Peptides against a protein of PDB entry 4DOW. Designs and how they scored, part 11

Target 1, 157 residues: chain A of PDB entry 4DOW
Amino acid sequence: TFSWVGRPLPNRKQFQQMYREICMKINDGSEIHIKVGQFVLIQGEDNKKPYVAKLIELFQNGAEVPPKKCARVQWFVRFLEIPVSKRHLLGRSPPAQEIFWYDCSDWDNKINVETIIGPVQVVALAPEEVIPVDQKSEETLFVKLSWNKKDFAPLPP

## One batch from the design tools (peptide; aimed at target 1 Q43 E45)

Design b1_p12_7_s3 (made by RFdiffusion4, then SolubleMPNN; from b1_p12_7, 7 letters changed)
Fold by OpenDDE base, seed 2:
Structure b1_p12_7_s3 (fold): chain B 157 residues (1-157), chain A 12 residues (1-12)
Amino acid sequence: as target 1 above (157 residues)
Amino acid sequence: SDRDKFIENRKK
């Protein structure tokens, strides 16, 4: 169950109400609050790892009947989501915790909030920084580069 | 994209 936290933010978008925060009620009755700017895991296909995304906007889409709680996201990709034929372009074998900023606009960046599994920690690192691979930080993901379907590049400004 | 297809399918 998802519910908005706080009042709608001022905006000019027709049929949309924007919010800064949403509350996710989980099975045990506890609540997780997720804000714009945070990173989340999004349900993937069966037997696949969840997608990783950064929340850009939280909004209710009043153009739909009934209105839907939605989010706009910046997608990240896991290394295993990159075509096998292009993985060599990275020039190294990344740890499982590394993800890449998806630098393309061909993917729809609108999602239903119901697809959100929960928050996740994503840390941006400089290319020369070492990704810590230990049991304690296994849940933390790291990003150094972007992927634009053709090559890897430094993170955008 | 493959991802778009998946996401759209879940929206339906």
Scores: peptide ipSAE 0.093, ipTM 0.724, DockQ to the pose 0.146
OpenDDE base, seeds 1, 3, 4, 5: peptide ipSAE 0.084, 0.086, 0.086, 0.078; ipTM 0.702, 0.705, 0.707, 0.697

Design b1_p12_7_s4 (made by RFdiffusion4, then SolubleMPNN; from b1_p12_7, 5 letters changed)
Fold by OpenDDE base, seed 5:
Structure b1_p12_7_s4 (fold): chain B 157 residues (1-157), chain A 12 residues (1-12)
Amino acid sequence: as target 1 above (157 residues)
Amino acid sequence: SDRDELLERRKL
């Protein structure tokens, strides 16, 4: 169950109410609050790891019937999401904790919040910084590069 | 489902 936290932010979009924070209630009854700017895990394909995204906006889309609780996100991709034929472009074997900023506009960056599994920590690193490899790969993820479907590149400013 | 829609939109 997802519910908005706080009052809508100022917004001129007719059918959209913008929010700063959302609360998700999980199975054990506990609540997790997620804010704009945080990173989240999103339900992915079966037998694959969850998707990773940064929340840009949280909004209710009243133009839909019924109204939907949505988020606008910046997508990240895991290395194993990169086509096999292009993985060599990285020039190294990344640790499991490494993800990449998706630098394309071909994906819809709108999601339904119901697809959010929970928050995740994502740390941006300089190329020379070492990614600590631990057994909890989903606990902290690291990003050094972007992926634009053609090549890897330094993170966008 | 919401998930299925997402999967269709987010393909590499």
Scores: peptide ipSAE 0.280, ipTM 0.884, DockQ to the pose 0.835
OpenDDE base, seeds 1, 2, 3, 4: peptide ipSAE 0.278, 0.278, 0.275, 0.277; ipTM 0.884, 0.884, 0.882, 0.884

Design b1_p12_8 (made by RFdiffusion4)
Pose (drawn by RFdiffusion4):
Order: structure tokens, then sequence, then C-alpha cells
Structure b1_p12_8 (pose): chain A 157 residues (1-157), chain P 12 residues (1-12)
């Protein structure tokens, strides 16, 4: 379950209250803070890996009744979310830990915070950097490129 | 459900 942490940010949008942070309680009993700018795994279909997204806004949406806790995200896509016909354009076989900045506005970016599984560490690498492949049997995901429905391209600014 | 709504929006 989720709760807001502290006061809302200075108001921007009507009927919404924005927060820098959200508190998530687990059945391990503990509390975890997830902040705007951090990444989350978002529950998708049961037979697939979670979606990955960067939190760009956290908000209480008064336009829904009853009101809900929501997030706007910047999507990332997994390699399997890229059309099979387009996968060769990458020119290599990406590891499972590699993901792609999704640079397109066609998919809506608003989610209910209850779809959040939890935080995930996502790291930007230069194209020439190699993914560890280190130890921790890492839960970290790495991003080198964006995908725009057409081609792989550099990470935006 | 929120998950089903999200999946449907992504399939669009």
Amino acid sequence: as target 1 above (157 residues)
Amino acid sequence: SPVEELVERRKS
C-alpha cells in the first residue's frame, strides 16, 4: 500500500496535487521511498517481465473519483517490445539487462501507483561501455539507446 | 483493473 510523504509540491495542474516522493509498504513489513526521477518496475501481463519506467511525476488525481494516486512516467521498452522485424537494426544481441529509452508519445504515460511493483536501478551507459555482467547477480538495468518506433538512436538530453 | 487498462493502452 502507498502513502504520500509530506507536503505537495507547488501546485501546477488543477485537480491534481504533485509529490516528490511516495512511500511504499511491503509484506516484508518495511517502508520504501520512491522518488520522482527514480525508476520502477510496473506490473504488466502475468506472463511477461514488468514494464520499466522512469517516474517523471507523482500525483494525487482529483479528476478521478474516488481520487487515486498516479504517476506519469517516461517509458522504457524491453527488446521483446520492439517489433521483431526491427530488431536487427540494433546490429547486436542485447543482454536481458539492457533496455531502451522509448522516444515516442503514442503510448499514454499515466499509471496508477498500485501497478508499481517497486523501484529498479536503471543506469545509463555510453554506447561503448560493456554491461556488467559483474556480480551481485545484478538486478540493475542498463540503457544505452532510445527506440523511436523506427530506429535505435542516442539517449536524449 | 489498473493493470488491464495499462495493458490495453499499450496494445494501442

Design b1_p12_8_s1 (made by RFdiffusion4, then SolubleMPNN; from b1_p12_8 with P2D V7I S12K)
Fold by OpenDDE base, seed 3:
Structure b1_p12_8_s1 (fold): chain B 157 residues (1-157), chain A 12 residues (1-12)
Amino acid sequence: as target 1 above (157 residues)
Amino acid sequence: SDVEELIERRKK
């Protein structure tokens, strides 16, 4: 289950109440707090790894019946989500921990919070920095580049 | 709600 933490933020968006933080209660009864600006794993298709996204906004959508707890996100893509025919454009074989900033507007960036699996650590690196791949960083993802469906590019600021 | 249905909406 998901519940809002704190008071709604001031906003001028019609039919929306914005929040900075949400609480996710998992099966064992423990609670995980997730804030705007953090990275999350989102449920993927069957037999696929979860999607990766950065939380941009948390809001309750009053336009829906019943109202839904939602988020706006910046999508990232895993290398295996990139079409096979275009993977060669990277010019290297990336480690499994590397993800890419999705730089297109053809995806819906609105999600229901119920699709969130949990938080994940994402670290931005310069292209020349080495991605550490060890037991300690196994669960950490790294981003160096963006993907715009045509080519890879330097990470946007 | 159907989580799978929501996942399909990632594509516009």
Scores: peptide ipSAE 0.224, ipTM 0.701, DockQ to the pose 0.530
OpenDDE base, seeds 1, 2, 4, 5: peptide ipSAE 0.205, 0.216, 0.216, 0.202; ipTM 0.699, 0.703, 0.706, 0.698

Design b1_p12_8_s2 (made by RFdiffusion4, then SolubleMPNN; from b1_p12_8, 4 letters changed)
Fold by OpenDDE base, seed 2:
Structure b1_p12_8_s2 (fold): chain B 157 residues (1-157), chain A 12 residues (1-12)
Amino acid sequence: as target 1 above (157 residues)
Amino acid sequence: SDVEELIKRRKE
């Protein structure tokens, strides 16, 4: 179950109410609060790892009947989501924790909040920084580069 | 991992 936290933010869009925070309630009764600017895991397809995204906007789409709780996101891609034929362009074998900023506009960046699994930590690193792969940080994802479907490019922190 | 545990949790 998802519910808005706080009052709607000022907005010019006729059929949308914007919010800063949403609450996700888990069946055990616990609550997870997710805010704009945080990173989230989004439900993947069958037998696929969850997608990774940064929340840019939280809004209720009143143009739909009934209204839907939605989010606008910045997508990230896992290495294994990149076509096999182009993975060599990275020039190295990345650790499983590395993700890439998706620098394309061909993907729909609107999602239903119901697809959100939960928050995830994403840390931006300089190219020369080592990605720590230990028991303590295995849940943290790291980003150094962007991917634009043609090549990788530096992504400054 | 914490992420794996989160994935296993069900939403209402």
Scores: peptide ipSAE 0.075, ipTM 0.771, DockQ to the pose 0.042
OpenDDE base, seeds 1, 3, 4, 5: peptide ipSAE 0.059, 0.020, 0.010, 0.088; ipTM 0.751, 0.595, 0.566, 0.780; seeds 1, 4, 5 fail the geometry check

Design b1_p12_8_s3 (made by RFdiffusion4, then SolubleMPNN; from b1_p12_8, 5 letters changed)
Fold by OpenDDE base, seed 2:
Structure b1_p12_8_s3 (fold): chain B 157 residues (1-157), chain A 12 residues (1-12)
Amino acid sequence: as target 1 above (157 residues)
Amino acid sequence: SDVEELIKRLKE
């Protein structure tokens, strides 16, 4: 169950109400609050690992009937989501914790909040920084590069 | 730099 937290943000979009925060109620009755700017795991297809995204906007889409609670996101891609034929372009074997900024416009960046599994920690690192692989950091994902379906690149200068 | 800003944002 998802519910908006706080007052709608001022905006001029005719059929959209924007919010800064949403509340996710999980099975045990506990509540998780998720805010714009946080990173989340999005439900994948079948047995695939969840997608990773940064929340850019939270809004209710009143143009739909019934209205839908939605989010606009910046996608990240896991190494294994990259085509096999392109993985060699990285030039190294990344740790499982590494993700990549998806720098393409071909993916719909609008999602239903119901697809959100939960929050996740994502940390940006400089290329020379080492990704920690200790147990305490296993739940943290790291990003160094972008992927644009053609090549890997440094994060925007 | 944009990179530094992005790193900062992503670490928040």
Scores: peptide ipSAE 0.016, ipTM 0.500, DockQ to the pose 0.026
OpenDDE base, seeds 1, 3, 4, 5: peptide ipSAE 0.021, 0.015, 0.011, 0.015; ipTM 0.610, 0.486, 0.464, 0.507; seeds 1, 5 fail the geometry check

Design b1_p12_8_s4 (made by RFdiffusion4, then SolubleMPNN; from b1_p12_8, 4 letters changed)
Fold by OpenDDE base, seed 3:
Structure b1_p12_8_s4 (fold): chain B 157 residues (1-157), chain A 12 residues (1-12)
Amino acid sequence: as target 1 above (157 residues)
Amino acid sequence: SDVEELVEKLKK
């Protein structure tokens, strides 16, 4: 179950009420608050691993009946989501914790909040920085590069 | 993986 936290933010978008924070109640009854700017895991398709995304906006879409709780996101991709034929362009075997900023607009960046599994920690690193792979860091994802379906590139400053 | 474990914990 998802519910808005706080009052709607000022905006001029018709049919949309924007929020800064949402509360999700998980199966054990506990509550998790998620805010704009945080990273989340999104339910994957079939047996696929969850997607990773950064929350850009939280909003209720009043154009739908009934209104839907939605989010706009910045997508990240896992290495295994990249086509096999293109993976060699990375020039290295990335650790499982590495993800990539998806630098394309061909994906719908609007999601239903009900697809959110939960928060996840994502840390941006410079290309020269080493990704820690110890047990303590295994829950953290790391991003160094972007992927634009053609090649990998350094993240902007 | 730890991510998978997290997913399981966060299932709703």
Scores: peptide ipSAE 0.053, ipTM 0.727, DockQ to the pose 0.044
OpenDDE base, seeds 1, 2, 4, 5: peptide ipSAE 0.048, 0.036, 0.014, 0.015; ipTM 0.710, 0.692, 0.478, 0.499

## One batch from the design tools (peptide; aimed at target 1 W75 V77)

Design b2_p13_1 (made by RFdiffusion4)
Pose (drawn by RFdiffusion4):
Structure b2_p13_1 (pose): chain A 157 residues (1-157), chain P 13 residues (1-13)
Amino acid sequence: as target 1 above (157 residues)
Amino acid sequence: STPLGILQREEDS
């Protein structure tokens, strides 16, 4: 379950209250803070890996009744979310830990916070950097490229 | 209800 932490950010959008941070309680019993700018795993279909997204906004949406806690995200896509016909354009076999900045506006970016599984560490690497492959049996995901429905390209600014 | 962006991504899959 989720709760807001502290006061809302200075108001921007009508009928919405924005927060820098959200508190998530687990059945391990502890509390975890997830902040705008951090990444989350978002529950998709039961037979697939979670979607990955960067939190760009956290908000209480008064336009829904009853009101809901929501997030706007920048999507990332997994390699399997890229059309099979386009996968060769990468020119390599990406590891499972590599993901792609999704640079397209076609998919809506608003989610209910209840779809959040939890935070995930996502790291930007230069194209020439190698993914560890180091230990921790890492839960970290790495990003080198964006995908725009046409081609792989550099990470935006 | 599943969020619209998730539905759009699942349709495109």

Design b2_p13_1_s1 (made by RFdiffusion4, then SolubleMPNN; from b2_p13_1, 5 letters changed)
Fold by OpenDDE base, seed 5:
Structure b2_p13_1_s1 (fold): chain B 157 residues (1-157), chain A 13 residues (1-13)
Amino acid sequence: as target 1 above (157 residues)
Amino acid sequence: AVPEGILQREKDL
């Protein structure tokens, strides 16, 4: 179950109410609050790892019947989501914790909030910084580069 | 939503 937290933010979109925060109630009855700017795991295809995304905006789309709770996201990709023929362009074998900023507009960045599995920690690093791969940091993902379907590049500013 | 088949996604080996 998903419910909005707080009152709608000011906006002039006719059929949209924007929010800063959403509450996710999970099976055990506990609640998780997720805010714009946080990183989340999004339900992937069957038998595949979840997608990683940064929440850009939260909104209710009143143009739909019934109204839908939605989010706009910035996508990230895992190394194994990159085509095999292009992986060599990285020039190294990344740890499993590394993800890449998806720098393309071909993916629909609108999601239903019901596809959110939960929050995840994502840390941006400079290229020279070492990714810690110990068990204590296993749940943390790290991003150094972007991927634009052609090559890897430094993170967008 | 992510279009199906945009990226070649493989499982961990």
Scores: peptide ipSAE 0.025, ipTM 0.606, DockQ to the pose 0.141
OpenDDE base, seeds 1, 2, 3, 4: peptide ipSAE 0.019, 0.025, 0.025, 0.018; ipTM 0.589, 0.615, 0.614, 0.543

Design b2_p13_1_s2 (made by RFdiffusion4, then SolubleMPNN; from b2_p13_1, 8 letters changed)
Fold by OpenDDE base, seed 3:
Structure b2_p13_1_s2 (fold): chain B 157 residues (1-157), chain A 13 residues (1-13)
Amino acid sequence: as target 1 above (157 residues)
Amino acid sequence: EIDEGILKRLKDL
């Protein structure tokens, strides 16, 4: 289950009540708190790796009946999500830990918080920095570039 | 069940 943590933020958008933090209760009774600005794994297709996203907003969507707990996200894509015909544009074979900032506005960036699997660590690197692939960093994802469905580019500011 | 909120994301790429 998901529940809001703390008091709502000042109204930024009509019909939305915004929050800074949400609490996930998992089966063992423990709680995971996730805040705006953190990165999360989002439930994907069966037998596929979860999607990766950065939480931009947490809000109760009053436009729906009943109201829904939602998040607005910045999407990232894994290399294997990129069409086969365009992967060559990277010019290298990336490690499995590399993800890419999705730099398009054509996707729906609103999700139900129920799709959140849990938090994940994402580290931004300069293109010349080496991605560590040791056992300790297997859970950490790294981003160097953006993907706009046409080409790879330096990370957005 | 796939969330409708990510359906478009799922259908792309």
Scores: peptide ipSAE 0.249, ipTM 0.851, DockQ to the pose 0.592
OpenDDE base, seeds 1, 2, 4, 5: peptide ipSAE 0.243, 0.241, 0.244, 0.244; ipTM 0.850, 0.848, 0.850, 0.847

Design b2_p13_1_s3 (made by RFdiffusion4, then SolubleMPNN; from b2_p13_1, 9 letters changed)
Fold by OpenDDE base, seed 3:
Structure b2_p13_1_s3 (fold): chain B 157 residues (1-157), chain A 13 residues (1-13)
Amino acid sequence: as target 1 above (157 residues)
Amino acid sequence: MIDEGLLKRLKDL
């Protein structure tokens, strides 16, 4: 169950109410508050790891019937999401905790908030910095590079 | 079932 926290933010977009924060209620009754700017795990395909995204906007889409709670996100991609034929372009075998900034804007990057599994920690590192490997590969993720479907590049500012 | 937003992502990658 998802519910908005706080009052709608001022915005100029028609049919949308924007919010800063949303509350996710889990089966055990506990609540997790997720804010714009945080990183989240998104439900992936069967037998695949969750997607990773940064929340850019939280909004209720009034143009849809019934209205839907949505998020606009900046996607990250895991190494195994990159086509097999292109993985060699990285020139190394990345640790499981490494993700890549998805540098593409071919779609609106919208999701339903119901696909959010929960928050995740993402840390940006310089290319020369070593990724500290912990026992839980999903606990903290690290990003050094971007991927634009053609090549890897330094992280955008 | 995958929502329309996730479907777009799947088609892009």
Scores: peptide ipSAE 0.314, ipTM 0.859, DockQ to the pose 0.496
OpenDDE base, seeds 1, 2, 4, 5: peptide ipSAE 0.313, 0.306, 0.307, 0.308; ipTM 0.864, 0.857, 0.858, 0.858

Design b2_p13_1_s4 (made by RFdiffusion4, then SolubleMPNN; from b2_p13_1, 7 letters changed)
Fold by OpenDDE base, seed 1:
Structure b2_p13_1_s4 (fold): chain B 157 residues (1-157), chain A 13 residues (1-13)
Amino acid sequence: as target 1 above (157 residues)
Amino acid sequence: MVDEGLLKREEDL
């Protein structure tokens, strides 16, 4: 289950209450707090790795009945999510830990918080920096480039 | 579970 942490933030949006933090209670009774600005894993389809996203907003959508706990996210894509015909545009074989900033607006960036699996660490690197692939960093994802469905490019500012 | 937004994403991939 999910519950808001703290009081609603000042907000001008109709039918929305914004928050900076949400509490996720897992099956063993423990709690994980997730904040705006953190990266999360989102439930994917069967036999697929979870999606990766950065939390931009946490809000309760009062326009729905009953109100739903939602998040607005910045999507990332895994290399294997890139169409096979376009993967060659990267010009290299990326490590499994590399993800890409999705630089398109065609995807819905609103999710239900119920789809959040948990937090994940994402580190932005400069193009010249090496992605570590050792066991100590196996849980960390790295982003160096964006993907806009046409080509790869340096990360946006 | 997958929400409507994720379904749209999957269709675009």
Scores: peptide ipSAE 0.029, ipTM 0.600, DockQ to the pose 0.663
OpenDDE base, seeds 2, 3, 4, 5: peptide ipSAE 0.028, 0.028, 0.027, 0.030; ipTM 0.604, 0.597, 0.602, 0.606; seeds 4, 5 fail the geometry check

Design b2_p13_2 (made by RFdiffusion4)
Pose (drawn by RFdiffusion4):
Structure b2_p13_2 (pose): chain A 157 residues (1-157), chain P 13 residues (1-13)
Amino acid sequence: as target 1 above (157 residues)
Amino acid sequence: SYTEKLNEKAEEA
């Protein structure tokens, strides 16, 4: 379950209250803070890996009744979310830890915070950097490229 | 409703 932390950010959109941070309680009993700018795993279909997204906004949406806690995200896509016909355009076999900045506006970016599984560490690498492959049997995901429905391209600014 | 939108996103993928 989720709760807001502290005061809302200075108001931007009507009927919405924005927050920098959200508190998430687990059945391990502890509390975890997830901030705008951090990444989350978002529950998708039961037979697939979670979606990955960067939190770009956290908000209480008064336009829904009863009101809900929501997030706007920048999506990332997994390799399997890229059309099979387009996968060769990458020119290599990406590791499972590699994901792609999704640079397209076609998919909506608003989610209910209850779809959040939890925070995930996502790291930007230069194209020539190698993914560890280190130890921690890492739960970290790495991003080198964006995918725009057409081609793989550099990470945006 | 959000779950349905995510399912639709999965189908479109």

Design b2_p13_2_s1 (made by RFdiffusion4, then SolubleMPNN; from b2_p13_2, 8 letters changed)
Fold by OpenDDE base, seed 1:
Structure b2_p13_2_s1 (fold): chain B 157 residues (1-157), chain A 13 residues (1-13)
Amino acid sequence: as target 1 above (157 residues)
Amino acid sequence: SDKEKLAEMSKSM
């Protein structure tokens, strides 16, 4: 169950109410608050790991009947989601914790909040920084580069 | 628990 936290933010977009925060109620009755700017796991397809995304906007889409709770996201891509024929362009074997900023517009960046599994920690690193691979950091994902379906590039600002 | 499930799903394996 998802519910908005706080009042709608001032905006001029017709049929959209924007919010800063959403509350996710889980089975044990506890609540997780997720805010714009945080990273989340999105429900993947069968036999696939969840997708990773950064929340850019939280909004109620009033153009739909009934209104839907939605999010606008910046997608990340896991190495194994990149086509096999292009993985060699990285020039190295990345650790499992590495993800890539998806720098393409071909993916729909609007999601239903009901597809959110929960929060995840994502840390941006410079290319020269080493990704720590240990039990304590196993839950943290790291991003150094972007992927635009053609090549890898330095991480955008 | 749901928290444990989230932790497992967030792990890079």
Scores: peptide ipSAE 0.027, ipTM 0.686, DockQ to the pose 0.050
OpenDDE base, seeds 2, 3, 4, 5: peptide ipSAE 0.018, 0.011, 0.019, 0.018; ipTM 0.605, 0.545, 0.606, 0.605; seeds 2, 3, 4, 5 fail the geometry check

Design b2_p13_2_s2 (made by RFdiffusion4, then SolubleMPNN; from b2_p13_2, 10 letters changed)
Fold by OpenDDE base, seed 2:
Structure b2_p13_2_s2 (fold): chain B 157 residues (1-157), chain A 13 residues (1-13)
Amino acid sequence: as target 1 above (157 residues)
Amino acid sequence: DDKKKLEEISKKM
């Protein structure tokens, strides 16, 4: 179950109400609050690992019937989501914790909040910084580069 | 459904 937290933000868009935070209630009755700017795991397809995204906007779309709780996201891609024929362009074998900023507009960046699995920690690193591999870091994802379907590039500022 | 979501969190790597 998802519910909005706080009052809607000032918005002039017809049929839309924007929010900064959403509450996700899970089976044990506990609540997880997720805010704009945080990173989340999005439900993948059958037998696929969850997608990784940064929340850019949270909004209710009243133009849909029934109204939908939605989010606009910045996508990240896992190395295994990159075509096999282009993985060599990275020039190295990345650790499992590395993800890449998806620098393309061909993917729909609007999602239903019901597809959110939960929050995840994502840390941006400079190329020279080493991805830590310890018990605490195994729950953290790291990003150094972007992927634009053609090549890898330094992270956008 | 929520249980499945929690299970997926454990598979994030």
Scores: peptide ipSAE 0.041, ipTM 0.713, DockQ to the pose 0.068
OpenDDE base, seeds 1, 3, 4, 5: peptide ipSAE 0.034, 0.034, 0.033, 0.040; ipTM 0.695, 0.700, 0.697, 0.704

Design b2_p13_2_s3 (made by RFdiffusion4, then SolubleMPNN; from b2_p13_2, 7 letters changed)
Fold by OpenDDE base, seed 3:
Structure b2_p13_2_s3 (fold): chain B 157 residues (1-157), chain A 13 residues (1-13)
Amino acid sequence: as target 1 above (157 residues)
Amino acid sequence: SDKEKLKKMSEEM
């Protein structure tokens, strides 16, 4: 189950009530608090790996009946999500921990919070920095580049 | 644990 934490933020958009934080109750009864600006894993399609995203907004969608708890996200893309015909443009075989900033507006960036699996750590690196592959970093994802469906590029500011 | 599950999911790329 998901519940809002704290008081709603001032209204920035019509028909939406915005929040800074949401509480996720997991099966063992423990609670995980997730805030705007954090990175999350999102349930993928059938037999697909979880998606990776940064939370940009948390809001209750008043346009839905009943109202839905939603998030607006910045998508990241896994290397294997990139079309086979385009993967060669990277010029290297990335480690499994590397993800890419999705720099396109064609994807729906609104999700139901119920699709959130949990938080994940994402670290931005310069292109020349080496991705650590030690035991401590196995759960950490790293981003160096963006992907805009045409080519790879340096990370957005 | 859910943490272990999340770790595993993060490694599966």
Scores: peptide ipSAE 0.022, ipTM 0.587, DockQ to the pose 0.051
OpenDDE base, seeds 1, 2, 4, 5: peptide ipSAE 0.019, 0.017, 0.017, 0.017; ipTM 0.572, 0.567, 0.566, 0.567; seed 4 fails the geometry check

Design b2_p13_2_s4 (made by RFdiffusion4, then SolubleMPNN; from b2_p13_2, 8 letters changed)
Fold by OpenDDE base, seed 1:
Structure b2_p13_2_s4 (fold): chain B 157 residues (1-157), chain A 13 residues (1-13)
Amino acid sequence: as target 1 above (157 residues)
Amino acid sequence: DDKEKLKKISEEL
């Protein structure tokens, strides 16, 4: 279950109440608090791996009946989610921990909070910085570049 | 247990 934490933030959007934090109650009864600005894993489709996203806004959509708890996100994409025909544009074989800032507007950036699996750690690196990779996969994800469906580019400063 | 589940999911990405 998901519950809002704290008071609604001042906003001018009709039928929307903005929040800074949401509480996710898990199976053992413990609680995980997720805040705007943090990174989360979103449930994928079918056998697909979870999506990675940064929380930009947390809001209750009062235009829906019943009102729904929602989030606006910035999407990230994994290398294997990029079309096979365009992967060569990276010019290298990325480690499994590397993700890319999705710089396109074709994906709906509004989600239901119920699709959130949990938080994940994402670290932004400069292009010249080396991604630390051990023999086993690490829990931390790294982002150096953006992907706009046509090419890769360095992240904005 | 749930924390380990999240860790496993992140490692599979």
Scores: peptide ipSAE 0.031, ipTM 0.686, DockQ to the pose 0.048
OpenDDE base, seeds 2, 3, 4, 5: peptide ipSAE 0.028, 0.029, 0.022, 0.030; ipTM 0.681, 0.686, 0.595, 0.693; seed 4 fails the geometry check

Design b2_p13_3_s1 (made by RFdiffusion4, then SolubleMPNN; its pose is not in this set)
Fold by OpenDDE base, seed 2:
Structure b2_p13_3_s1 (fold): chain B 157 residues (1-157), chain A 13 residues (1-13)
Amino acid sequence: as target 1 above (157 residues)
Amino acid sequence: SELKKRIESLYYK
């Protein structure tokens, strides 16, 4: 289950209540608090790896019936999500932990918080920096570049 | 939905 943490932030949107933090309660009774600015894994298709996203906004959408707990996100894309015909543009074989900043607006960036699987660590690296691959960092994802459906580019500021 | 858009986007050349 998901529940808001703290009071709503000041907001001018009529049917939206914005929050800084949400609590995710897991089956074992433990709680994970997720804040705006953190990275999360989002449920994908069956038998597919979860999507990766950065939380930009947390809000309750009162225009929906019943009201829905939602988030606005910045999407990332895994290498295997990139069409085969375009993968060569990277010029290298990336490690499994590398993701790319999705620099397009064709994807809906509004999600239901119920699709959040949990938090994930994402580390930004310079293009020349080596991605560490070890047991301790297998769950850490790394981003060096953006992808705009046409080419890879330096990471946005 | 965001999932629908992502799925559709995977079919571009």
Scores: peptide ipSAE 0.109, ipTM 0.787, DockQ to the pose 0.111
OpenDDE base, seeds 1, 3, 4, 5: peptide ipSAE 0.103, 0.106, 0.108, 0.106; ipTM 0.775, 0.782, 0.785, 0.785

